# Designs tried in a protein design run: peptides against a protein of PDB entry 5H65. Part 152

Target 1, 294 residues: chain A of PDB entry 5H65
Amino acid sequence: QYLERTPLCAILKQKAPQQYRIRAKLRSYKPRRLFQSVKLHCPKCHLLQEVPHEGDLDIIFQDGATKTPDVKLQNTSLYDSKIWTTKNQKGRKVAVHFVKNNGILPLSNECLLLIEGGTLSEICKLSNKFNSVIPVRSGHEDLELLDLSAPFLIQGTIHHYGCKQCSSLRSIQNLNSLVDKTSWIPSSVAEALGIVPLQYVFVMTFTLDDGTGVLEAYLMDSDKFFQIPASEVLMDDDLQKSVDMIMDMFCPPGIKIDAYPWLECFIKSYNVTNGTDNQICYQIFDTTVAEDVI

## One batch from the design tools (peptide; made by RFdiffusion4, then SolubleMPNN)

Design b2_p18_6_s1 (from b2_p18_6, 10 letters changed)
Fold by OpenDDE base, seed 3:
Structure b2_p18_6_s1 (fold): chain B 294 residues (1-294), chain A 18 residues (1-18)
Amino acid sequence: as target 1 above (294 residues)
Amino acid sequence: VEPTPATKFEEREEARLA
């Protein structure tokens, strides 16, 4: 699929929808704070959400920690439960449920833990030692996911979130539907629990200038543009530095635009209607900066 | 207490843009 390069001035005169190949300089971008570009996107309802802050998670898990694990839900065919009481004055009850595979406990690197009553700190510690962690609470008849405002699954440093709008949560025993209870693929876990997984995406607005015209192009991309997963960047110092470097390369601070590198990319135009106002917008697609720098 | 990677990202970005 080949497209001839089209100058921005020509693009700006054309009706949507159309696809273009362009060569332009990145005059500016938003948000300037790149950590704010990382969002959660629902593939079903298409809502964009902010990645929850640590403080938000602290509150959720703190609230969960005030609830006492239900004894009748401990030690099922699916999991073995360990309960302990903290030494603080309140005697907080914490439950860790080790999910079994055919009645056998997997190795730590393949183990799924269901944590009930744990703090964020405790959960993170466990997720660093074990393969997977699901924050849970005692439901009426079974363990249930704690809160979709928090990760439904933590694997190492990766937090997997679900869409509140599109998910229809099912109890934890539905994990029994998974034949392989060792790999704990996020999509499989989500499906078993009735969760629509949210996708990490970079959401940015690029102001592109090729000397003939200027247009704003929307970027929503998970891992192609930077060749960096949006799902990992918030938790990885090296990836963060790479994103910073890339953006500084295309849009170096304190330097005139004439010295900026050229960016080759694909954009598509589309119509947006806001009430009585019709607007043509542009979105970057199928573009990898590592390959498109000229 | 060491800041989280996300916090470090925020701090780095603030410094980058200062």
Scores: peptide ipSAE 0.389, ipTM 0.895, DockQ to the pose 0.623
Fold by OpenDDE base, seed 5:
Structure b2_p18_6_s1 (fold): chain B 294 residues (1-294), chain A 18 residues (1-18)
Amino acid sequence: as target 1 above (294 residues)
Amino acid sequence: VEPTPATKFEEREEARLA
């Protein structure tokens, strides 16, 4: 879509909603700590959540590790089970359930593991060796997802989370409804288990200045703005460095704004009511800054 | 124990902004 460039001074005088193309300098941004910009967003209830910290996950998995796997739930038509007893003081039992495809164990790169009683470290090790991992616990009659505060699915270094508010969890045997038990598409797994998957997003506020005016613009984007997936950035050193580089390029520290590069982007205005006050807010959309860097 | 990528990100950001 083509939009004529509009100066910020003109935009600030207009009613919402409208769409604009602008050219401005990034005077400042929030949060400055870019790892804090990564959030989880529910597409259904629109809640924004923090990505759980490692310490939080440790607690969840430690709690799960205190529970003994139920022998009655091992070795079903859906999965084959293997049990390990740790040599630590507690001698905890860890169960790994290998999900079968039509009664046959798939290759390791296609295999889904259900892990019961594992620590975060153990789960991460397994996720690096196998295609997919689901943390589970023994329910009354079936295996169940361990906790929606933890990932419902881990694929390599990607942690998939679900919305506690919108999800209605179903037991593990519902994975039987999946025709393809090799690809383990996150959305399909979520659907089978009654999970509304959360989306990783970058959430930031930009202060934009084109010399005619200044406005704040909101950014909520998954992968277009930086051309970097928000779902991968926390686990990838190179992607992190790229995000840092991009932001430092547009907003270099210790330099006057006159020397900042120009940022071309699209913004849309919208009305927000806060009590008796009506405000016009702005959101960045359909913008890729990577094209300006390369 | 080597820090996780997420921890490294936090540490790098703190250093960048110091």
Scores: peptide ipSAE 0.390, ipTM 0.895, DockQ to the pose 0.694
Fold by OpenDDE base, seed 2:
Structure b2_p18_6_s1 (fold): chain B 294 residues (1-294), chain A 18 residues (1-18)
Amino acid sequence: as target 1 above (294 residues)
Amino acid sequence: VEPTPATKFEEREEARLA
């Protein structure tokens, strides 16, 4: 794990791939709006996706709410169903299916709800009260996941997403394969339903300057760099403030770079080929934010 | 209506960078 520190000017002259330990100042970073740095990453196909905005989810669930729950799919051995009719002009029907454990309804804090026809607001209210929520729709033979563009699982304020490219969705009855129907582990739910879960990651580009050279390094990290989970930051005010503080510390606005703290990190070089063009790129890895004492 | 944590984050970032 030990690497000697290498100046950026030397690194910029070397072929890839190689690993380096560096000490540099963070001249600038992108995106400047840190909420835009949070992305979803597929561990299988490696596609990066935006975290859906509230407005996007509203549209998805509004569309889902236009569909009427199929009465034939209500009340199975897996779940008990309850139907609500809204008082709006359209008389929208909302179905909530309470998943049972060995035929018994669990406590609310252990309960999985399958919601059919709910709005984002309604789903969020239920997810705050119950352990877990899955947005579903009526399929031909069974309930099915509503849309992979929306969370496949909501637990409190945590939204779990799946990869559209890599997932091969299976019907809701496959939840029967889960031995434990109380904890509702996201990975287990995903596996049962044929979902490849996406991972929250921070995606940023750092411009690093050690006085000998300038280098752009790519950061894709879930929780190591900031020691803050990317999966929680969007929904946690304190974590947001911490990320802001960290970035302002390393790259303070209105201050000359000479006064910036030194950042120590590991970077690896790699080759990127686009046609006949070969480029060497750099990625930060195995790094927890650390600074030299000024 | 209180904004969501994500909305608060956006607003804070806009203010920080203004």
Scores: peptide ipSAE 0.387, ipTM 0.895, DockQ to the pose 0.585
Fold by OpenDDE base, seed 1:
Structure b2_p18_6_s1 (fold): chain B 294 residues (1-294), chain A 18 residues (1-18)
Amino acid sequence: as target 1 above (294 residues)
Amino acid sequence: VEPTPATKFEEREEARLA
């Protein structure tokens, strides 16, 4: 795709939809707190939602930990179960179900654990030791996913979330449909359990100024713009620093805009109707800012 | 207990913008 560079003043006069290549300075951006730019997006219903905070997850898992594992659901053809009773005053029971592949327990780095009654801390420890963890609860006839407000799958430090609106949860035994019970691909797990996976995205609004005009452009991107996965940034110090560095480079604090670097990017215009009002909005697309600072 | 990477991110951002 090749487009000639168009000044913002010309763009602002044109009807939507159109695509443009622009060269502009990043006057400002929102949110200023970049951790707030990371959202979860449903590819089906397109709802945007916040990534749950640790405190939110603590509550969910605490609630789950109040439930006693059902003995009748332990040790099936799909998984072997081990039960621990905590030494705390509550005497909480924690069940770990080790999913088998063709009746055989896989290696720890290929193993899926179903955790029943675990705290966030316990789950995170297990996810760092084993390949994959699914928080579950005892249902009426089978183990079930604990709560879509929490990750349906944890792999290392990666939390995989599902859409509450679009998902129709199925019981854990549906994992039997997976031929490969070692790799535990998130999309495959989601499909088996009736989950529509949410996608991590950076959501930002850029105020762009090329000296001829000013416009706001919307950014929603998973891993192209920064060349950093939105799914990993919250859990990786180096990636966080990189995002900070990039934004500080384009929009340095305490410096006049005249000294800002030029940003080259693609934007597309689109119409938004609000009652009788027609508004033209802009979205950044197909843009990578790495090494594009001029 | 050491804060999570996400918490550290928040703290760093607050410092950056202070």
Scores: peptide ipSAE 0.389, ipTM 0.895, DockQ to the pose 0.660

Design b2_p18_6_s2 (from b2_p18_6, 10 letters changed)
Fold by OpenDDE base, seed 3:
Structure b2_p18_6_s2 (fold): chain B 294 residues (1-294), chain A 18 residues (1-18)
Amino acid sequence: as target 1 above (294 residues)
Amino acid sequence: TPPTPAERFEREQEERLA
């Protein structure tokens, strides 16, 4: 619906909840560093989580690599298994399971690999070659997802994560429920494995000033605000530069706010209760900066 | 009532500053 522009001074006097169209300058924002603003959000329980760092993943996969693949779980109707022994003293075993489509091995670009015992480096190499990779471990009766603290699916440079709180993991054989075993749509994989997928989101607090008043507005957005997917930005230098350029445009360093461009956006107010304290908060919604700069 | 995402975010920021 069309909303008339409302000055911040008027908004600050009104009760929540309400929706507003505003025109304001971005006085400041937090966090300042892009990597700190990218989070994982659960659409079910609404928890915000940090995106695991490379070091975190290294630990998880290193731990997984200490486990020996169960020979009894190799070569099923769902997948063909290949085992490699590393040249190190311990002779670490790595199992790669190639998921078949109706008993036939698909093309490399359509093939899902289940990796057991691989390091992060090895997994990344395989994901670049085969596109889709799931880190797994040997369970009691079947292969299982390795750890929800790591990606449940890696496609190229994209890491797909699941919510540990909301997911009820099912074994790998549940991938049989997928009719198409070539496209490996993340949501479909997640559904088959009982995973509630997390959503990459930009999470920021904007301090907005239109000359009549100042308010803080919360931004939680996946791909609309910057027209850049939060899911891709951490792995793409060009996208990072683009976001930085946008933020620098709206909030240029070393320049007075009088010279800042005007930002048009939609905000909604809502009530937050903490004990006896009632606070009105604001959230940006349905806003694309590329279209809303004046 | 569970905290809103905004509240959680603010709490996180406070923890970072502490």
Scores: peptide ipSAE 0.021, ipTM 0.584, DockQ to the pose 0.038
Fold by OpenDDE base, seed 2:
Structure b2_p18_6_s2 (fold): chain B 294 residues (1-294), chain A 18 residues (1-18)
Amino acid sequence: as target 1 above (294 residues)
Amino acid sequence: TPPTPAERFEREQEERLA
């Protein structure tokens, strides 16, 4: 979209909701640490939640590993099952179910694994070798997703999460509804299993200053602003560095704001009610940071 | 009415700073 530039001083005097194009300097931003800015967002209920830490996942999978796979649920038309017994003192049973495509086991790079009783490390190892992994548990009549607090789908190093509030989980056999059992598109898997997938988002508050006024603008963006996916940044050191570099470019430490580059972006105003207080807030939208800054 | 994402975020930041 195209909008004429509006100075912040004018914006600050106007009622919401409205959309603006602005040119301003990034005086400051929060949170300062990238890891703190990456959240999971539900597109349906709009809940924001933290990305689970490795330690959190470890606990979940450890708990899952205490359960023995149900033999009755092994080797269905949907998947072939292999069982391992760990060599540790507990002799833990781990089941890996290889999902078939039209009754045929696909190549490893196209194969979906259902893992039952695996630890985080074991699951990660398998996800590195196979296209897709779903942590599961034995339900009463079918395999079930293990826990929405853990990824419902792991593809390489990418963890796909679902919304606990909005999801109505269905059993694993519902994957049969997928015509394509090779690509394992996360959204398709989610739909089949009744999951509302969460979106990785950058969540930040920008303090913008154009010399005429100062306002705070909220940024919630998945991949447009930085042109870097929030879904990948946590697992990629280079992407992390890139985001940090971008932020340092717009908000360079150790120099005066007069020397800061100009940021051009779109913001929208909206009304927020906190008790008896009405407040106008601002959100950045449809904005991509250009490599060449003005 | 549940808080907006922005409101929740701000609250979270306040909690972190406390």
Scores: peptide ipSAE 0.020, ipTM 0.564, DockQ to the pose 0.040
Fold by OpenDDE base, seed 1:
Structure b2_p18_6_s2 (fold): chain B 294 residues (1-294), chain A 18 residues (1-18)
Amino acid sequence: as target 1 above (294 residues)
Amino acid sequence: TPPTPAERFEREQEERLA
């Protein structure tokens, strides 16, 4: 929507909630490291959580690898199963279940794999080869999702996560409800399994200064602000460089703020309760920096 | 009431700096 520009000094005097169009310089921002700004957000309960890193996933899958696949759950109408026994001292069993479409095994690039007992390394290798992988475990009567602390679906290098709070997990056989068992759309998989997908978001705090005043504005955005998906940035060096370049452009190190470019953006004010005190906060919305460089 | 995402984020940043 169209709004007239409002100076920060005027905004700072007004009650919330309101929407503003501003022109300001990015004095500073936090966090400074990009990887720290990427979070997972639940659209339902609004939980913000860290994206698990490899170390976290290693632990989860190592634990999963200690569990023995149940032979009774192998080779169903939904999937064909293959079992490997590792040659290491543990001699763990790994089960890979190849999901069929109408009783027929799809091509490798269209086939969903259910992996039971795999390590992170093994899972990643399979996801690169077969595109879609779900880490699972043997439940009482069916295969089940391994752990919502890990991705419920891995497609190539993209990890799809679900909300522990909002999800009500259903067994793997619920994938039968999917008409097309070749495309494996994350949202469809999530729905079938009772998962509320988490959204990757950039979360940052901008300190904005237009010469009349200074305010901090909160940014939570998935793909609009940078025109870069938060879901892909962690696994793509080029995308990371692009974001870094954008931030360096608006807030160049070692240069005085007087030389900074002007940023045009929309901000909305909102009230936050801190004990007995009411505080007005600001959030950036409906803004794309590439279009707002002045 | 539970903290907003913004509040949680700010708290996290403060904890990291402490």
Scores: peptide ipSAE 0.021, ipTM 0.583, DockQ to the pose 0.041
Fold by OpenDDE base, seed 4:
Structure b2_p18_6_s2 (fold): chain B 294 residues (1-294), chain A 18 residues (1-18)
Amino acid sequence: as target 1 above (294 residues)
Amino acid sequence: TPPTPAERFEREQEERLA
């Protein structure tokens, strides 16, 4: 798409919806802390959700760990089960189900684990070793996903979440519909289990100033703007540093705005109605930040 | 309080889907 550059002063006078190409300085941005800018977005209902904190997950898994695995659901055609009893005072039972591919257990790096009664720490250890873990619980007739407030799939350090509103959960045996039981593609797992997967997104508000006007633009982006996946940034210190460096480059602390680099981006305007109040809002789209000063 | 940008975006999406 071809768009000519439009000054902010002109944009501010126009009706929505429209698309613009702009060149402006990033006067400021919110939130200032990266962890506050990473959210979960549902592609279906478009709700934004907070990424659960470790403390939240601890509670969920602790609650799940109070339930005893159902013996009748162990060792099916889909998975082989191993049970451990912890040596702690409660004697907690933990079940790990190793999903088979065509009746054969895959190698560890290709094997999906279903964990029942595990703590967050235990689940993380398993995910690091096997690279694919689903927290589950014993249902009436089958294993079921533990809780959509927790990840439905953990792969390495990546937590995959589902939308509570849009998902209609199906039992774990529906994984049988997957022909390939080695790669464990998150979207395929989600589809099999009736989950609408959430998307990690950077959510920020940019205050843009081109000298003719000031405009606030909303950024919701998964991996294009920073060329860094929002899904990985919270678990990777180097990626966090990279994002911080980019933001510091465009909005350096302790320096006057006159010395700020120019940011070129696309923005779209849209109407928002709140009762009798009508306002025009702006969103950044189809933009990748340049590393060079322009 | 004024809606956050995220809330505004969600409302706009709701209007599109209505």
Scores: peptide ipSAE 0.022, ipTM 0.567, DockQ to the pose 0.025

Design b2_p18_6_s3 (from b2_p18_6, 10 letters changed)
Fold by OpenDDE base, seed 2:
Structure b2_p18_6_s3 (fold): chain B 294 residues (1-294), chain A 18 residues (1-18)
Amino acid sequence: as target 1 above (294 residues)
Amino acid sequence: VEPTPAEKFERRQEERLA
């Protein structure tokens, strides 16, 4: 629907909820460290959480690597297993399970690997070669997902995470429910394993000023605002540079606001009640800014 | 050792804000 442009001073006087089209300058934004804007969001419980750092993942996989693969769980109808012993002092056992499609091993680029006992470095190397990797551990009767604090699926450089609160994990044999065992769609894998997948989002607060008034607007967006997927930005240098350029264009450092470009966007107001306190907040929606930079 | 893309992102932001 078409909305006429409304000045901020008028918006600030109106009750919520309402939708507006505005033209304003981006006075400032938070966080200034743009990598901190990338979060994981649960579509079910709406919890926001941090993307795990490499150090966090290292700990998880190191712990997993202390466990010995169960021989009884190797070489099932679902997968063929290969075991390696590392040359380090501990002689760590690493199991790689190659998931089959109707009893046949697919080509490497279409093959899902289940990795048991691997380090982060090893897993990342394998994901680059085979594209799809799931970190697993030996359960009592079947392989199981290693830990929802780590990715449940790694495809190339993309880490797919699940919600600990909303997921009810099922064992790896539930992958049998997938008719096509070659494409390994993250949502399908998640569903088979009882995982509620998290969504990468940019989370920011914009301070907008059109000369008539100032308001803060919340931004939570996965791929529309920058026309850059939040799921890829942390792993792609060019996308990072693009985000930096976009933000520097609208809010250039060391420059007076009079020289800032105008930003056109849509905002919606909504009520937030905390006890007796009633506050009107604003959120940016259905807005793309990348067209002004590219 | 070369930093990861995420580490590079962090470093770039720190340099930008310094």
Scores: peptide ipSAE 0.342, ipTM 0.868, DockQ to the pose 0.628
Fold by OpenDDE base, seed 5:
Structure b2_p18_6_s3 (fold): chain B 294 residues (1-294), chain A 18 residues (1-18)
Amino acid sequence: as target 1 above (294 residues)
Amino acid sequence: VEPTPAEKFERRQEERLA
């Protein structure tokens, strides 16, 4: 639990794996464009993925909107369905399925919507009014999740994604397995639909310098380091500004490094082998910057 | 069309680094 502070020059001489407490200045960091640090991580296969761009989502939903909702799949014991026809030249059909709790429609803030044929813009508008939304399509015998390249669940401004590698999708009627159809916990929804949910993480590389040595440390963190959820930062201006402020504080532009604040953090060393090359790498862990500015 | 929060984040970073 307790670790004494170790200078970087000493750490650089030691074998891995080990854990250290350090005090160093943040000489530089990557990526400089902080929005690029936000990634999706699978807890099972450990694959890192980019968060899809809105343009990518637009394509997926536009493609989905070309398919007509199957009338046979409307109005089941699980959900009530309503159909809209758009006013554009194509006159596309949009189906919204309101999931019921024990045969009763919940309040709007507790209601899960299944949206079929909607554009990204339309889906986002609905998610602002109804907290929980799942993009779906008509399958052969049931509604199905539209595409794992798009969010499987949208709650407010949070987009929940699933791992294509580890997920084995099940049809929408499997939501019946949920006893409580009001809270719509993402993990529960994912489990019911056979989805392995991805985790939002900040992925960065820090160059640390304590005057005795220079060390590169890897950061993969969801919400501890900045005390800001990686899952929310892309959609929240205030959180973005906070991340910017924190990084500017530790690594201010146009100022000499000797004037930088000291960062206290924990790092762990580990071995990486690439062919004949053996390298020791470092990762930041169990660190909150708000507690470590001295 | 107003930019999304994500687009604003990108723009802010580009402005800071310009």
Scores: peptide ipSAE 0.343, ipTM 0.869, DockQ to the pose 0.702
Fold by OpenDDE base, seed 4:
Structure b2_p18_6_s3 (fold): chain B 294 residues (1-294), chain A 18 residues (1-18)
Amino acid sequence: as target 1 above (294 residues)
Amino acid sequence: VEPTPAEKFERRQEERLA
């Protein structure tokens, strides 16, 4: 879409909603701690949520590990079950259910594991070895997802989360509805289990200055702005460094703003009503910063 | 135990802002 460049001073005088193309310097941004910019967003209820900390996940899985796997739910047509008893003083029982594809166990790189009673560490180890892992618990009649406060699906280093508000969980046997039981597409798994998957997003506020005016613009973006997936950045050191580098490039510390590079982006204005207060807000959209620098 | 990538990310940001 083509838009003429509009100075910020002109934009600030106009009513919303409108779309603009701007050229401005990034005076500052929030949060300064970039790891805090990574959020989970529900596409249905639009709630923004924090990505759970490892400590929180530890608690969830520790609690789950106190529950004994139900023998009646082992070795179904959907999965083969293996049970371990830990050698620690508690004698914790861990069940790993290997999901079959048409009655056949797939190779490890195509296999979905249902982990029951595993710790975060154990689950992570399994996710590194096998294609996919779902933390589960024994329900009344079937295995069930353990907790939507934890990932419903782990694939390698990617943690997939679901919305507690919008999801209506179904039992594990609903995975039978999936024709392909080897690829384990997150959206398909979510649909089968009644989960509304959350989306990883970068959430930031940019203070933009083009010399004619100053404007705050909201950024909520999954993978376009940085050309880096928000879903992977927390688990990838190189991606983190890239994000740091990009932000330092546009807003270098210890340097005067007159030496900052120009940022070209699209922004849209919109009206927000907070009680009796009506204000115009701005959001960055359809913008890739890497293209502006290269 | 070595820190996770997420923990490293947090630490790096703290160091940057210190």
Scores: peptide ipSAE 0.344, ipTM 0.869, DockQ to the pose 0.678
Fold by OpenDDE base, seed 3:
Structure b2_p18_6_s3 (fold): chain B 294 residues (1-294), chain A 18 residues (1-18)
Amino acid sequence: as target 1 above (294 residues)
Amino acid sequence: VEPTPAEKFERRQEERLA
């Protein structure tokens, strides 16, 4: 529904919860390091997690690479397996399992690879050449997802993560439940494997000032605010530049707030209780900056 | 070694704030 614009001074006096349309200037924002704003959010338990650092992934995959693929789990009705031995002193074994669709190997752009024993570099190379990659390990009776601390699915440059708390992992053979074994939709893969997928979100705190008052508003948004997917920004220079430009537009460095553009947005108030302390907080919602700049 | 896009993002932010 339509909301009349309300000055911040009036909002600050009202009880929560309520929704408001506001017009304010972005005095400041946190984090200033915008890469730190990108987080993973669980839609079920609502935990926020940091996007794993590449170094962390390296460790996970290096550890996985020390495990020898179980020969008994190779070449099933679901996948064809190929094994490579690296030319290093240790002779690391890498297994690539090519998932079949009705017994037929799909085209490269439709192919899901299960990688066992691959390094991050190797996995990334494969994900660039093939549609999808799942890091796996040999379980007791079946291949299993390697580690929820790493992506459960890599498609190109996109890393899909799952919630450790909410997921109840199922073995790889559960991919058989997918009728279409070519598109490999992340949500479908997640469902088949018992994974609650995490959502990439921008998490920021905006200090808003309309001249009548100042309030802090929380932003948690995946793709609407910037019209840029949080899931892609970490891996795309152009998107990063766009986010930088947007934030610089609203909060230009070296310029006084009087010259800042006006931001129109929606905020909702809500109550937060910490022990005996009750406070009202604010969250930005249903706002796209490209449409709301005045 | 070429930096990852994420590392580039971090670097860019550091440059902006410096």
Scores: peptide ipSAE 0.344, ipTM 0.869, DockQ to the pose 0.689

